# Designs tried in a protein design run: peptides against a protein of PDB entry 4ASU. Part 128

Target 1, 270 residues: chain A of PDB entry 4ASU
Amino acid sequence: ATLKDITRRLKSIKNIQKITKSMKMVAAAKYARAERELKPARVYGVGSLALYEKADIKTPEDKKKHLIIGVSSDRGLCGAIHSSVAKQMKSEAANLAAAGKEVKIIGVGDKIRSILHRTHSDQFLVTFKEVGRRPPTFGDASVIALELLNSGYEFDEGSIIFNRFRSVISYKTEEKPIFSLDTISSAESMSIYDDIDADVLRNYQEYSLANIIYYSLKESTTSEQSARMTAMDNASKNASEMIDKLTLTFNRTRQAVITKELIEIISGAA
Target 2, 83 residues: chain B of PDB entry 4ASU
Amino acid sequence: FTFASPTQVFFNSANVRQVDVPTQTGAFGILAAHVPTLQVLRPGLVVVHAEDGTTSKYFVSSGSVTVNADSSVQLLAEEAVTL

## One batch from the design tools (peptide; made by RFdiffusion4, then SolubleMPNN)

Design b2_p16_4_s3 (from b2_p16_4, 5 letters changed)
Fold by OpenDDE base, seed 5:
Formats: structure tokens, sequence, C-alpha cells
Structure b2_p16_4_s3 (fold): chain B 270 residues (1-270), chain C 83 residues (1-83), chain A 16 residues (1-16)
């Protein structure tokens, strides 16, 4: 490589490093906010899930329609965030299909569709786009919940798959159950709650769905921002190492050029 | 007793004497060992009676309240403010 | 409606 080539490459990598450092800073700010907002969101979301855990709602085996909701975002450069969700979605879909269930998929965030469109295109009901640019709100979750309920797909049971935040360096892909109104209404374990009006139960279920989606979005966002911050940090470090290596190469090449020129002058070959 | 909105936690697994909630079917008081029930909140006042005798008032918009068989209560409001 | 008034009051409290 010529000195000019090395210089051009150095310039390019330095520019990339500037971009990755900037992105790291942005991700760090978003992460800090997300983590703060996740604290109450967990209490809220876990509280909503408490019924399903305590009531031990079981879906009859004869019910075949299953909905998988994958939660991620539209944005890349966040490590394995999207692939982890997609992997678990694939696994769950395969397991359900093997059990003779009909599986439909909803993607929250465009990245899920991007990963699964070739293999699971026929199973997709809808993909929600424009996720991840702004922190998710309860309003956003409510919109998703309503669209899901109005999709016309009468599922019996569902699974929402998302990345749960553990720490700045760790997340875990998890699955939480979603139940249809009919499934909840028919569940034997719900008999202790029998004095519930059908309209009340419907409204309750709508809130429950919105709550769970909201919770999943908050967990996902926090995990994503943390992962992005780490990814950008790694990219910046890699760029730094490459700059150092190229700088050494530049210096060696420069010396070689000078030596060659001196030899040409001395030998009269010029 | 857990009382939270999406953005704020007011009570987290706390022991309380009584919680008065505004529901679509009517306002009722949740006491210890209340019968399991599910209700939807209407806009109104939530009153929490602590074991120490203190009373706290909140205004809530909409949401849900769950009373479980184990006496745990989840009050989840879409929006809530301290009064 | 009572609902609208309640929402208004809540918004006012949240804005304060």
Amino acid sequence: as target 1 above (270 residues)
Amino acid sequence: as target 2 above (83 residues)
Amino acid sequence: SELEEARRKLREKLAA
C-alpha cells in the first residue's frame, strides 16, 4: 500500500471512531434514562403479570391458535439484541408447530421482520415500525395492544418475547404469556374471580395486554441501549487499535520510501 | 399491596390496612383477606389507609385492580398523582 | 362529562 492509501485509510478509520464515540455517548444517555424509567415499569409490569402467575392459567390442549410477539426495535448496531429475540421466536414457533398448533407472529420493530421474513413470512400478521427512536410510552403500548386485539386473529394463547435487562453488560431473552379473553374467561383457575362482569374482564384484559407490552418495551429498550453502548465502545476500541497499527505501518512505509529514494540517488538510477 | 403507574411507584409490596378504590362497578374498600376480584378503575380517588393510621389520597385516571387469593393486591393506574 | 372533568383535573395536577 502506498503512503497515500494508508493515509486515506487512517482518515477513514478516525472518522468512524468519531462517529462511534458519538453514538456511544448518545446510547449512554438513552441508557441512563431507560434504566431510570425501567424501575417503575418493572413494578407496574410485574404487577400486571401477577394474576397470570398466581391464577396459573392453563390453556386447553385443544386450542391451537398461538400468537408470538417479538419485541425489539428498528435500529441496528446493538449486538445480538435482535438476533436473540428472533432465535427464541424461531425456537418457540418450531416447538408449537411440532405440537400441532397454528402459529402467527407479530413483530414489534422492523428488525424482527428483517430477520424472519424469508423463513416465516406467511406467519407474520403485522410488524410495528418506528420503534426505538423515542423512549416507549404507555400510549405506544396501548396502540400496539389495540391493533393486536383488532387484528382479527383470534388467538387462544400467546407469547411475548423480549430482552430483560439484567445489567449494563447482561440481558436475557425471556418469554411471558398472553392470554385471550376467551381463555381467561374459561380458565378453571379463574373461578375464584367469578363475580366479574364480562365487560369488566374485557377491559381488564385490554389493560393487562397494554401493561405487558409496555413492560416488555421498557425492558427491551434498556437492554438495547446498553448493548448499543457496549457495541459502540467496542467499535471505538477496535478503531483505536487499527489506527495504532496503521500508524506503525505508515512510519515503516515512509522509512522504506526514503531509503529507496536515497538508494536511487546514490546509484544514479534516477 | 402494590400501587403503581407506568412511571411511578407509590407502594411496592406494602402492608396496608385498607385501600379504597374507584371502580366502574362502584367504589369499594379492600381490606385484609378480601375476596379475590378483578376490577377496572374509573377516574377518581384512591385512599390508602396505612397500618400506622396515616391516610394517603391519590387521583387516578384508569387502570385495574386485582385482589388475589393470597391477599396480594395490585393497583395499576394508567396515570396517578398524589393529592 | 364527569370523565372529561376528571381527565382535566388529572392533567392539571400532572402539569403542576
Scores: peptide ipSAE 0.024, ipTM 0.874, DockQ to the pose 0.053
Fold by OpenDDE base, seed 1:
Structure b2_p16_4_s3 (fold): chain B 270 residues (1-270), chain C 83 residues (1-83), chain A 16 residues (1-16)
Amino acid sequence: as target 1 above (270 residues)
Amino acid sequence: as target 2 above (83 residues)
Amino acid sequence: SELEEARRKLREKLAA
């Protein structure tokens, strides 16, 4: 490679490094906000899930309709955030199909569809786009919940799959249950609850769904921003290493050129 | 007793004497060892009576309240403010 | 001399 080629490559990599550093800073700011907002959201969401855990709601085996909701975003450059969710969705879908269940899928964020469109396109009910540019709100979750409930798909049970935030360096893909109104109302474990009006139960279930979706979005967002920070940091480090290597190559090449010119002068060949 | 909105936590696994909640079917008080129930919140006043005798008041918009068999209570409001 | 010019050019390259 000529000195000119090396210089051009160096310039390109330095520019990439600047971009990745900038993106890291942006991700850091978003992470800080997301982590702060996750604290109450987790209490809220876990509180909503408490009923299902404590009541031990079970779906009868003869029920066949299952809904899978995958939660991620539209934006890339965040490591394995999207692929992790998609992988678990695929696994769950395959297991359910093997058990003779009907499976439908909802994607939150365009990346889910991007990964699964070829293999699971017929199973998708809806994909929600424009996720990840702004922090998710309860309003956003309510819209998703409403769309699900209005989809006409009468699922018996479902699974919401998302990345749970553990730390700035760790997340875990998790699954939480979603139950239909009919499943909740027919559950034997619900018999201990006082006589609940059907309208109340329906409204309760709507809130529950919105709550769980909101929680999942907040966990996902925090995980994504932390992962993006890490990814951008790694990219910046890789760029730095490449710059160092190319700089060494440049210096060696420069010395070789100088040496050659000196020899030509001494030999009188010029 | 847990009382939270999507953006704020007021109580997290706290012990309280009584919580008065506004529900669509009517306001009721949740005492210790209340029977399990599910209710939906209507806009109104929540009053929390702490064990130390202090009383806190909140305005809530909508949401849910759950009383479980283990006496745990989850009050989840879409919006809530301290009064 | 051609040699002096060559030396000058070399010095300029080394200084860069």
Scores: peptide ipSAE 0.007, ipTM 0.826, DockQ to the pose 0.004; fails the geometry check
Fold by OpenDDE base, seed 3:
Structure b2_p16_4_s3 (fold): chain B 270 residues (1-270), chain C 83 residues (1-83), chain A 16 residues (1-16)
Amino acid sequence: as target 1 above (270 residues)
Amino acid sequence: as target 2 above (83 residues)
Amino acid sequence: SELEEARRKLREKLAA
């Protein structure tokens, strides 16, 4: 490579490094906020899931309609956050299909659709876009829940797939169940609960869905910001190493050029 | 007994004597060994009676309350404030 | 001469 080429590459990489460093700082700030807001959200969300765990709601095998909700965002540059969710969605969809179930997909965040569009486009009911620019609110979750409930798709059971936050350096893709009103109403395990008005149960399930979606969004956001911070840090370090390497190459090349010129001058070959 | 909103936790797996909740079908008190039930909250007053005799009051908007067979209770309000 | 010195320096650089 010529000195000119090396210089051009150096400039390019230095510029990238500046961008990645800036993005790291932004991600760090968002992560700190997300982690703080996740604490109550987790208690709230886990509380909402308690019924399903304690009641051990079972869906009859003859029921075939299954909904998969994948939770991510619209934003890239966050490592394996999106691909992890998509991978589990694919696996779940394949398993359900093999079991003779009908599978429909909802994507929260455009990246899910981007990854699964070619292979699963016919299974998508809706994709919610404009996710990830601001911290998710309960209002956002409620909107998603409402749209799902009003979509006309009568699922029997479903799963919500999202990245659960573990630590600044770790997340795990998790699955939580969602159930239709009909499924929960007909569940034998619900017999231990006192007579519940149908309208009450309907409203309860609406809240439950919104609660779980909200929880998943908060877990996802925290995981994403942490992963982005790490990814940007790694990118910055890699850029730094490349800069050092290219700088050495530049210096060596420059010395070689100078030496050649001196030889030409001394020999009169110039 | 767990009482939380999306943004704040008031009680997390705590032992309480009684919780009074406003529901769509009417207000009721949750005592020890209350029968399992599901209810939806209406805007109103929540009163938590601690075992030590202290009472705390909250205003809630909407949400749900679950009483399980194991005596665990989840009170989940969309919005809640301490009074 | 300056030329001889330059040649010497060049040889030293090439030998390194």
Scores: peptide ipSAE 0.015, ipTM 0.832, DockQ to the pose 0.004
Fold by OpenDDE base, seed 4:
Parts: sequence; C-alpha cells; structure tokens
Structure b2_p16_4_s3 (fold): chain B 270 residues (1-270), chain C 83 residues (1-83), chain A 16 residues (1-16)
Amino acid sequence: as target 1 above (270 residues)
Amino acid sequence: as target 2 above (83 residues)
Amino acid sequence: SELEEARRKLREKLAA
C-alpha cells in the first residue's frame, strides 16, 4: 500500500471514530433519560400485568388466533437488540404454528419488519414506524394500542416480545401475554371478580394494552440506548486500534520511502 | 397497594387502610379484603388513608383500578398529581 | 519535509 492509500484509510477510520464517539455520547444521554423514565414505567407496567398473573388467565386450546407484537425501534447500531427480539418472535411463531395456531405479527419499529419481512411477510398485520427518535410516551403507546384494536384482527391471545433492561451491560428478551376482551371475559379465573360491566371491561382492556405497550417501549428504549452506547464504544475502540496499526504501517512505509529516495539520490538514479 | 402513573409512582406495594377512587360507575372505597373487582377511573379525587391515620389526596385522570383476590390493589392512572 | 532536508544534505555531501 502506498503512503497515499494508508493516509486515505487513516482519514476514513478517524472520521468513523469521530462519528462513533459522537453517537456514543448521544446514546449515553438518551440512556440516562430512559433509565430515569423506566423506573416509574416499570412499576406502572408491572402493575398492569398483575391481573394476568394473579388471575392466571388461560386461553382455551380451541382458540387458535395468536398475535405476536415485537417491540424494538427503527434505529440500528445497537448490537443484538433487534435480532434478539426477532429471534424470539420467530421461535414463538414456530412453536405456535406447531401447536396449530394462527399467528399474526405486529412490529413496533421498522427493524422488526426489516428482519422478518422476507420469511414472515404474510403474517404481518402492521408495522409501526418512526419509533426510537424520541422517547416513547404513553400517548404513543395509546396510538399503537388503538391501531391494534382497530386493525380488525380478532386475536384470542397474544405475546408482546421486548427487551427488558437489566443493567447498563445487560438486557433480556422477554415475553408478556396479552389477551383479547373475549378471552378475559370468558376466563374461568375471572369469575371471582364481581360482575363487571362489559363497557368497563372493554375500557379496562384498552388501558391494559396501552399500559403494557408503554411498559415494553420503555424497557426496549432503555435496553436499546444502553446497547447502542456499548456498541459505539466498541466501534470507537476498534477504530482506535486500527488507527494505531495503520499509523505504525504508515511510519514504516514512510521510512522505507525515504530510504529508497536516499538510495536513488546516492546512486544518481534521481 | 400500588398507585402509579406512567411517569410517577406514589405507592409501591404499600399497606394502606383505605383507598377512595373515582370510577365510571361511582366512587367507592377499597378496604382491606375488598372483593376482587376491575374498574375504570374517571377524572376525580383519589384519597389514600394510611395505616397511621394520615390521608393523601390526588387528582387522577383516566385509568384503571384492580382489586385482586389476594387483596393486592393496582391503581393505574394515566395522569396523577398530588393535591 | 524531512525528506527534502535529507535530500539537500545528501546532495551537499555528494557535491563536497
């Protein structure tokens, strides 16, 4: 490689490093905010899921329609965040299909569609785009919930799959159940609850869905920003190492060029 | 007793004496060992009666309240503010 | 540049 080639490569990698460092800082800021906002969101979301845990709602085996909601974002460069969700979605879809269930998929964030569209295009109902630029709000979750409820797909049960935040260096892809109004209303375990007005139950389920979606978005966002921060840090370190290697090569090559030129001068070949 | 909004937690698995909630069907008090129920919140006042006799008032928007068989209660408001 | 200086010095040496 010529000095010119090495210099060009060095310049390129240095530019990449600047970009990755910048992205790391942005991700760090977003992570810090996401973590703060996750604390109440987790209590809120877990509280919403408490009914399902306490009531132990079971879907009859004869009910075949299953909805999978994958939660991620539109934004890349965050390690295995999207692939982890997609992997679990695939696994769940396969398991459900093997059990004779009809599976439909909703993607929250365009990356889910990007990964699964080729293999699961027929199962996709809708993909929500423009996720991840701003921290998710309850309003956002409500819009998603409303769109889902208005989609016309009458699922019996569902699974929401998202990355739960553990720590700055750890997340876990998890699945939480969602149930249709009909499934909840017909569940034997719900008999212990006093006579609930159908309208009340419907409204309750709308909130429940929005709550769970909101929770999943907050967990996902925190996980994503943390993972992005880590990914950008790793990229920056890798770039640094490459810069060091290329710099050494540059110096060696430069010395060789100088030596060659000196020899040419001495030999009169110049 | 858990009382939270998406952005704020007021009570997290706390023991309380009574919680008065505004529901679409009317305001009711949740006491210890209240029968399991599901309700939807209407905008109004939530009053939490602590075991020590103190009372706290909150204004809530829409949301839900769940009373489970194990006496756990989840009050989840879309918006809530201390009064 | 260091190279130009080296070239200059070398030329001077070869001329001396």
Scores: peptide ipSAE 0.009, ipTM 0.834, DockQ to the pose 0.004

Design b2_p16_4_s4 (from b2_p16_4, 7 letters changed)
Fold by OpenDDE base, seed 4:
Structure b2_p16_4_s4 (fold): chain B 270 residues (1-270), chain C 83 residues (1-83), chain A 16 residues (1-16)
Amino acid sequence: as target 1 above (270 residues)
Amino acid sequence: as target 2 above (83 residues)
Amino acid sequence: SKLEEARKKLLELLAR
């Protein structure tokens, strides 16, 4: 490689390092906000899931329609955030198919579709795009919930798959259940609850779905920003190492060029 | 008793004496050992009666309330403001 | 575009 080539490469990598450092700072700021907003969202979301845990809602085996909701975003450069969700979605879909269930998929965030469209295109109902530019709001979750309910797919039960935030350096892909109105209304475990008006139950389930989606979005966002921060840090370190290596190569090559020039001068070939 | 909005937590697994909630079917009071029920909130006042006798008032928008068999209560409002 | 090239290089760096 010529000195010019090495210099060009050095400049390129240095520019990348500047970008990754900048992105790290942006991710850090977004993470800090996401983490603060996750605290109440977690209480809210976990509270919404409490019914399903306490009532131990079971879907009859004869019910075959299952909905998988994968939650991530449109934005890349965040390590294994999207692939982890997609992997679990694939696993769940395969397990359900093996159990004789019909599986449909909803992707929250374009990255889910990007990963799964080739292998699972026929199972996709809808993909929600424009996720991840702004912190998710309850309004966003409500829109997703409404669209899901209006999709025309009458699922019996479902799984929402998202990355739960553990710490700045850790997330875990998790699955939470979602149930159709019919499944909840017909569940034997619900008999302990007083006579619930059908309209009330419908509205309750709409809120429940929105609540769970909101919770999943907040967990996902926090996990994503943290992972992005880590990824950008790693990229910056890798760039630094490459810069060091190229700098050494540059210095060696420069010395060789100088030596060659000196020899040409001494030999009179100039 | 858990009372939260998407953005704020007011009570987290707290022990309270009574919670008055505005529901679509009417306002009702949740006391200790209330029968399990599911309700949807209407815009209105939530009144929390603490064990120490203090009373806190909140305005809530839409949402849900769950009373479980174990006497746990989840009051989840889309929006809630302390009054 | 220069941006696409940079992105590609960034992805390569991230893959390490």
Scores: peptide ipSAE 0.035, ipTM 0.877, DockQ to the pose 0.014
Fold by OpenDDE base, seed 3:
Order: C-alpha cells, then sequence, then structure tokens
Structure b2_p16_4_s4 (fold): chain B 270 residues (1-270), chain C 83 residues (1-83), chain A 16 residues (1-16)
C-alpha cells in the first residue's frame, strides 16, 4: 500500500473512532435513563403477568392460531440485540409450525423485519417503525396493543419475545405469553374468579396486552442501550488497535521511501 | 399487595389491611381473603389501609385490579398520584 | 454515501 493509501485509511478509521466514542456516550446516557425507568416498569409488567402465572391459563391444543410479537427497535449498532430476538422468533415459529399451528408475526421495530423479511415475509401482519428514537411510553404500548386488537387477526394465543435486561453486560432473550379474550374467557382455571362481566374482561385484556407490551419495550430498550454502549466501546478499542497498526506501517513505509530516495540521489539515478 | 403505575411503584408485595378501589361496576373494598376477581378501574380514589392503621390516598385514572386465590392483589393504574 | 461506507466499516470492526 502506498503512503497515500495508508493515510486515507488512517483518516477513515480515526473518523469512525470519533463517531463510536460519541455514540458510546449517547448510549450511556440513554442506558442510565432506561435503567431508572425500567425499575417501576418491571414491577408493573410482572404484576400484569401475575394472573397468567397464577391462573395457569392453558390454550386448548385444537386452537391453531399463534401470534409472535418480536420486540426490538429500528436502530442498529447494538451487538446481537436484534439477531437474538430474531433467532428466537425463528425457532418459535418453526416449532409451532411443526406442531401444526398457524403463525403470524408482528415486528416492533424495523430491524425485525429487516432480518426476517426474506424467510418470513408472508407471516408478517404488521411492523411498527420509528421505535427506539425516544424512550417508549405507555401510550406507545397502547397504540401497538390497539393496532393488534384491531388487526382482525383472531389469534388464540401468542408470545412476546424481547430481551430482558440483566446487567450492563448481560441480557437474555425471553418469551412471555399473550392470550386472546376468548382463550382467557374459556379457560377452566378462570372459574375460581368471581363472575366477571364480559365487558370488564375485554377491557381488562386490553390493559393486560398494553401492559406486557410496555414492559417488553422497557426491557428491550434498556438491553439495547447497554449493548450499544458495549458495542461502541469495543469498536473504539478495535479502531484504536487498527490505528496503531497502520501508524506503524506508515512509519515503516515512509522510512523505506526515504531510503529509496536517498539511494537514488546518491546513485545519480534521479 | 402490589400497586404500581408504568412509572412509579407505590406498594410492592406489601401486606395491607384493606384497599378501596374505584371500579367501573362500583367501588369495593379488598380485604384479606377476598374472593378472586378481576376489575377495571375508573378514575377515582384509591384508599390503602395499612396494618398499622395508617391510611394513604391516591388518585388513579384507569387500569386494572386483580385479586388472586392466594390473596395476592395487583393494582395496576395507567396513571396514579399520591394525595 | 460516506456515511453508509462508514457504517459498513463500523460493522466490520464490530464483527471482530
Amino acid sequence: as target 1 above (270 residues)
Amino acid sequence: as target 2 above (83 residues)
Amino acid sequence: SKLEEARKKLLELLAR
């Protein structure tokens, strides 16, 4: 490589390093906020899931319609955040299909669709875009829930797949159940609950869906920002190493060029 | 007893004597060993009676309340404020 | 675009 080529590469990598450092700082700030907001959201979300856990809601095997909601974002450069969700979605979809279930997919965030569009395009009902620029609100979750309920797809049960935050260095892709109104109303385990008005149950289910979506968004956001921070840090370090290597190469090449020029001058071949 | 909004936790697995909740079908009090039920909240006053005799009041917008067979209660409000 | 190229390079750096 010529000195010019090396210089060009150095400049490019240095610019990238500046970007990654900046992105790390931004991600760190967003992470700190997300973690704070996740604390109450987790209590809220886990509280919403308590019914399903305690009532042990079961879907009859003859019910075939399954909905998978993958929760991620539109933004890249966050390690394996998107691919982890997509991988689990694929696995779940394959397992359900093998069991003779009909599977439909909702993507929260454009990255899910980006990964799955080629293999699962026909299974997508809707993709929600513009996710991840701002911290998710309960209003956002409600919009998603409403859109799902109004989609006309009459699922029996479903799963929401998202990255649960563990620590600044760890997340785990998890699945939580979602149930249709019909599934809940027909569940034998619900018989212990006092006579519930149908309208009340409908409204309750709407809240439940919004609640779990909200929870998943908060977990996902926190995981994503943490992962992005780590990814940007790693990128910055890798860039630094490459800069050092290229700098050494540049210096060696420069010395060689100078030596050659000196020889040419001394030999009179110039 | 758990009482939370999306942004704030008021009670987390706490023991309380009684919780009064405003529901769409009417206000009711949740006591120990209350029968399992599901309700939807209407805008109104939530009153939490602690075991020590203290009473706390909250205004809630909407949400849900679940009373389980194990006597656990989840009060989940979309918005809630302390009064 | 220069930005897209930079992004691609960044992805390559992240893959290491």
Scores: peptide ipSAE 0.031, ipTM 0.868, DockQ to the pose 0.014
Fold by OpenDDE base, seed 2:
Structure b2_p16_4_s4 (fold): chain B 270 residues (1-270), chain C 83 residues (1-83), chain A 16 residues (1-16)
Amino acid sequence: as target 1 above (270 residues)
Amino acid sequence: as target 2 above (83 residues)
Amino acid sequence: SKLEEARKKLLELLAR
């Protein structure tokens, strides 16, 4: 490579490093906010899931309709955030299909559709776009919940799959259950609950769904921003290493060129 | 007893004497060993009676309340503020 | 485009 080529490459990589450093700072700021907002959201979301855990809701085997909700975002450059969710969605879908269940999929964030479109296009009910530009609000979760409830798809049970935040360096893809109103109403374990009005139960389930979606979005967002921060840091380090290598190559090449020119001058070939 | 909104936690697995909640069917007092139930909140006043005799008041907009068989309670409000 | 090239390079750096 000529000195000119190396210089051009160095300039390009230095520019990339500047971009990745800037992106890291942006991700760090978003992460800090997301982590703060996750604390109450986790208590809220876990509280919403407590009923289903304590009541041990079981779906009858004759019920065949299962909904999978994958939660991620529209934004890339965050490591394995999207692929992890998609992988678990695929696994769950395959297991359910093998068990004779009908599986439909909802994607929260465009990246889920991007990954699963070719293999699961017929199973998609809807994809929610414009996820990840701003922190998710309860209002956003409510919109998603309402759209799902109004979709006309009468599922019996479902799974919401998202990345749970563990730490700045770790997340885990997890699954939480979603139950239809009919499944909850017919569950034997619910008999211990006092006479619950059907309208009350319907409204309760609407809140429950919104709560769970909100929780999943907050976990996902925190995980994503953390992963993006890490990815940008790694990219910046990789760029730094490449700059160092190219700088050494440049120096060596420059020395070689100078030496060659000196030899040519001394030899009179000039 | 857990009482939270999406953005704030007021109680997290706390022991309380009594919680008064506004439900669509009327005022509802949750005592120790209350029967399991599910209710939806209406806008109104939540009053938490602590074991030490102190009372705390909150305004809630909407949400849900769950009383489980194990006497655990989840009060989940869409919006809540301390009064 | 220069932007697409930069994106490609960034992805390559991330994959490393």
Scores: peptide ipSAE 0.026, ipTM 0.869, DockQ to the pose 0.014
Fold by OpenDDE base, seed 5:
Structure b2_p16_4_s4 (fold): chain B 270 residues (1-270), chain C 83 residues (1-83), chain A 16 residues (1-16)
Amino acid sequence: as target 1 above (270 residues)
Amino acid sequence: as target 2 above (83 residues)
Amino acid sequence: SKLEEARKKLLELLAR
């Protein structure tokens, strides 16, 4: 490589390093906000899930329609965030299919579709785009919930798959159940709950779904921003190492060029 | 007793004497060992009676309230403010 | 484009 080539490469990598450092800072700010907002969101979301855990709602084996909701975002450069969700979605879909269930998929965020479109295109009902540019709100979750309920797919049971935030360096892909109104209404374990009006139960279920989606979005966002921050930090370090290596190469190449020029001068003077 | 909105937690697994909630079917008081029920909130006042005799008032928009068989209560409001 | 090239290089850096 010529000195010019090395210089060009150095300049390019230095520019990338500036970008990755900037992105790290942005991700750090978003992470800090997401983590703060996750605290109440967990209490809220876990509270909503408490019914399903305590009532031990079981879907009859004869019910075959299952909905898988994968929660991620539209944005890349966040490590294995999207692939982890997609991997678990694939695993769950395969397990359900092996059990003779019909599986449909909803992607929250365009990245899920991007990963699964070739293998699971026929199973996709809808993909929600424009996820991850702004922190998710309860309004966003409500919109998603309503669209799901109005999708026309009469699922019996569902699974929402998302990354739960553990720490700045750790997340875990988890699954939470989603139940249809019919499944909840027909559940024997619900008999202990006093005279629930059908309209009340419908509204309750709408809130429950929105709550769970909201919770999953908050967990996912926090995990994503943390992972992005880490990814950008790693990229910045890798860029730094490459700059150091190229700088050494530049210096060696420069010395070689000078030596060659000196030899040519000496040889030409003879 | 857990009382939260998406953005704020007011009570987290707390012991309370009574919670008055505005529901679509009517306002009712949740006491200890209340029968399990599911209700949807209407806009109105939530009144929390603590064991120490203190009373706190909140305005809630919409949401849900769950009373479980284990006497746990989840009051989940879309929006809630202290009064 | 310069942006596409930068993205490609960034992806390469992230893959390491």
Scores: peptide ipSAE 0.035, ipTM 0.874, DockQ to the pose 0.014

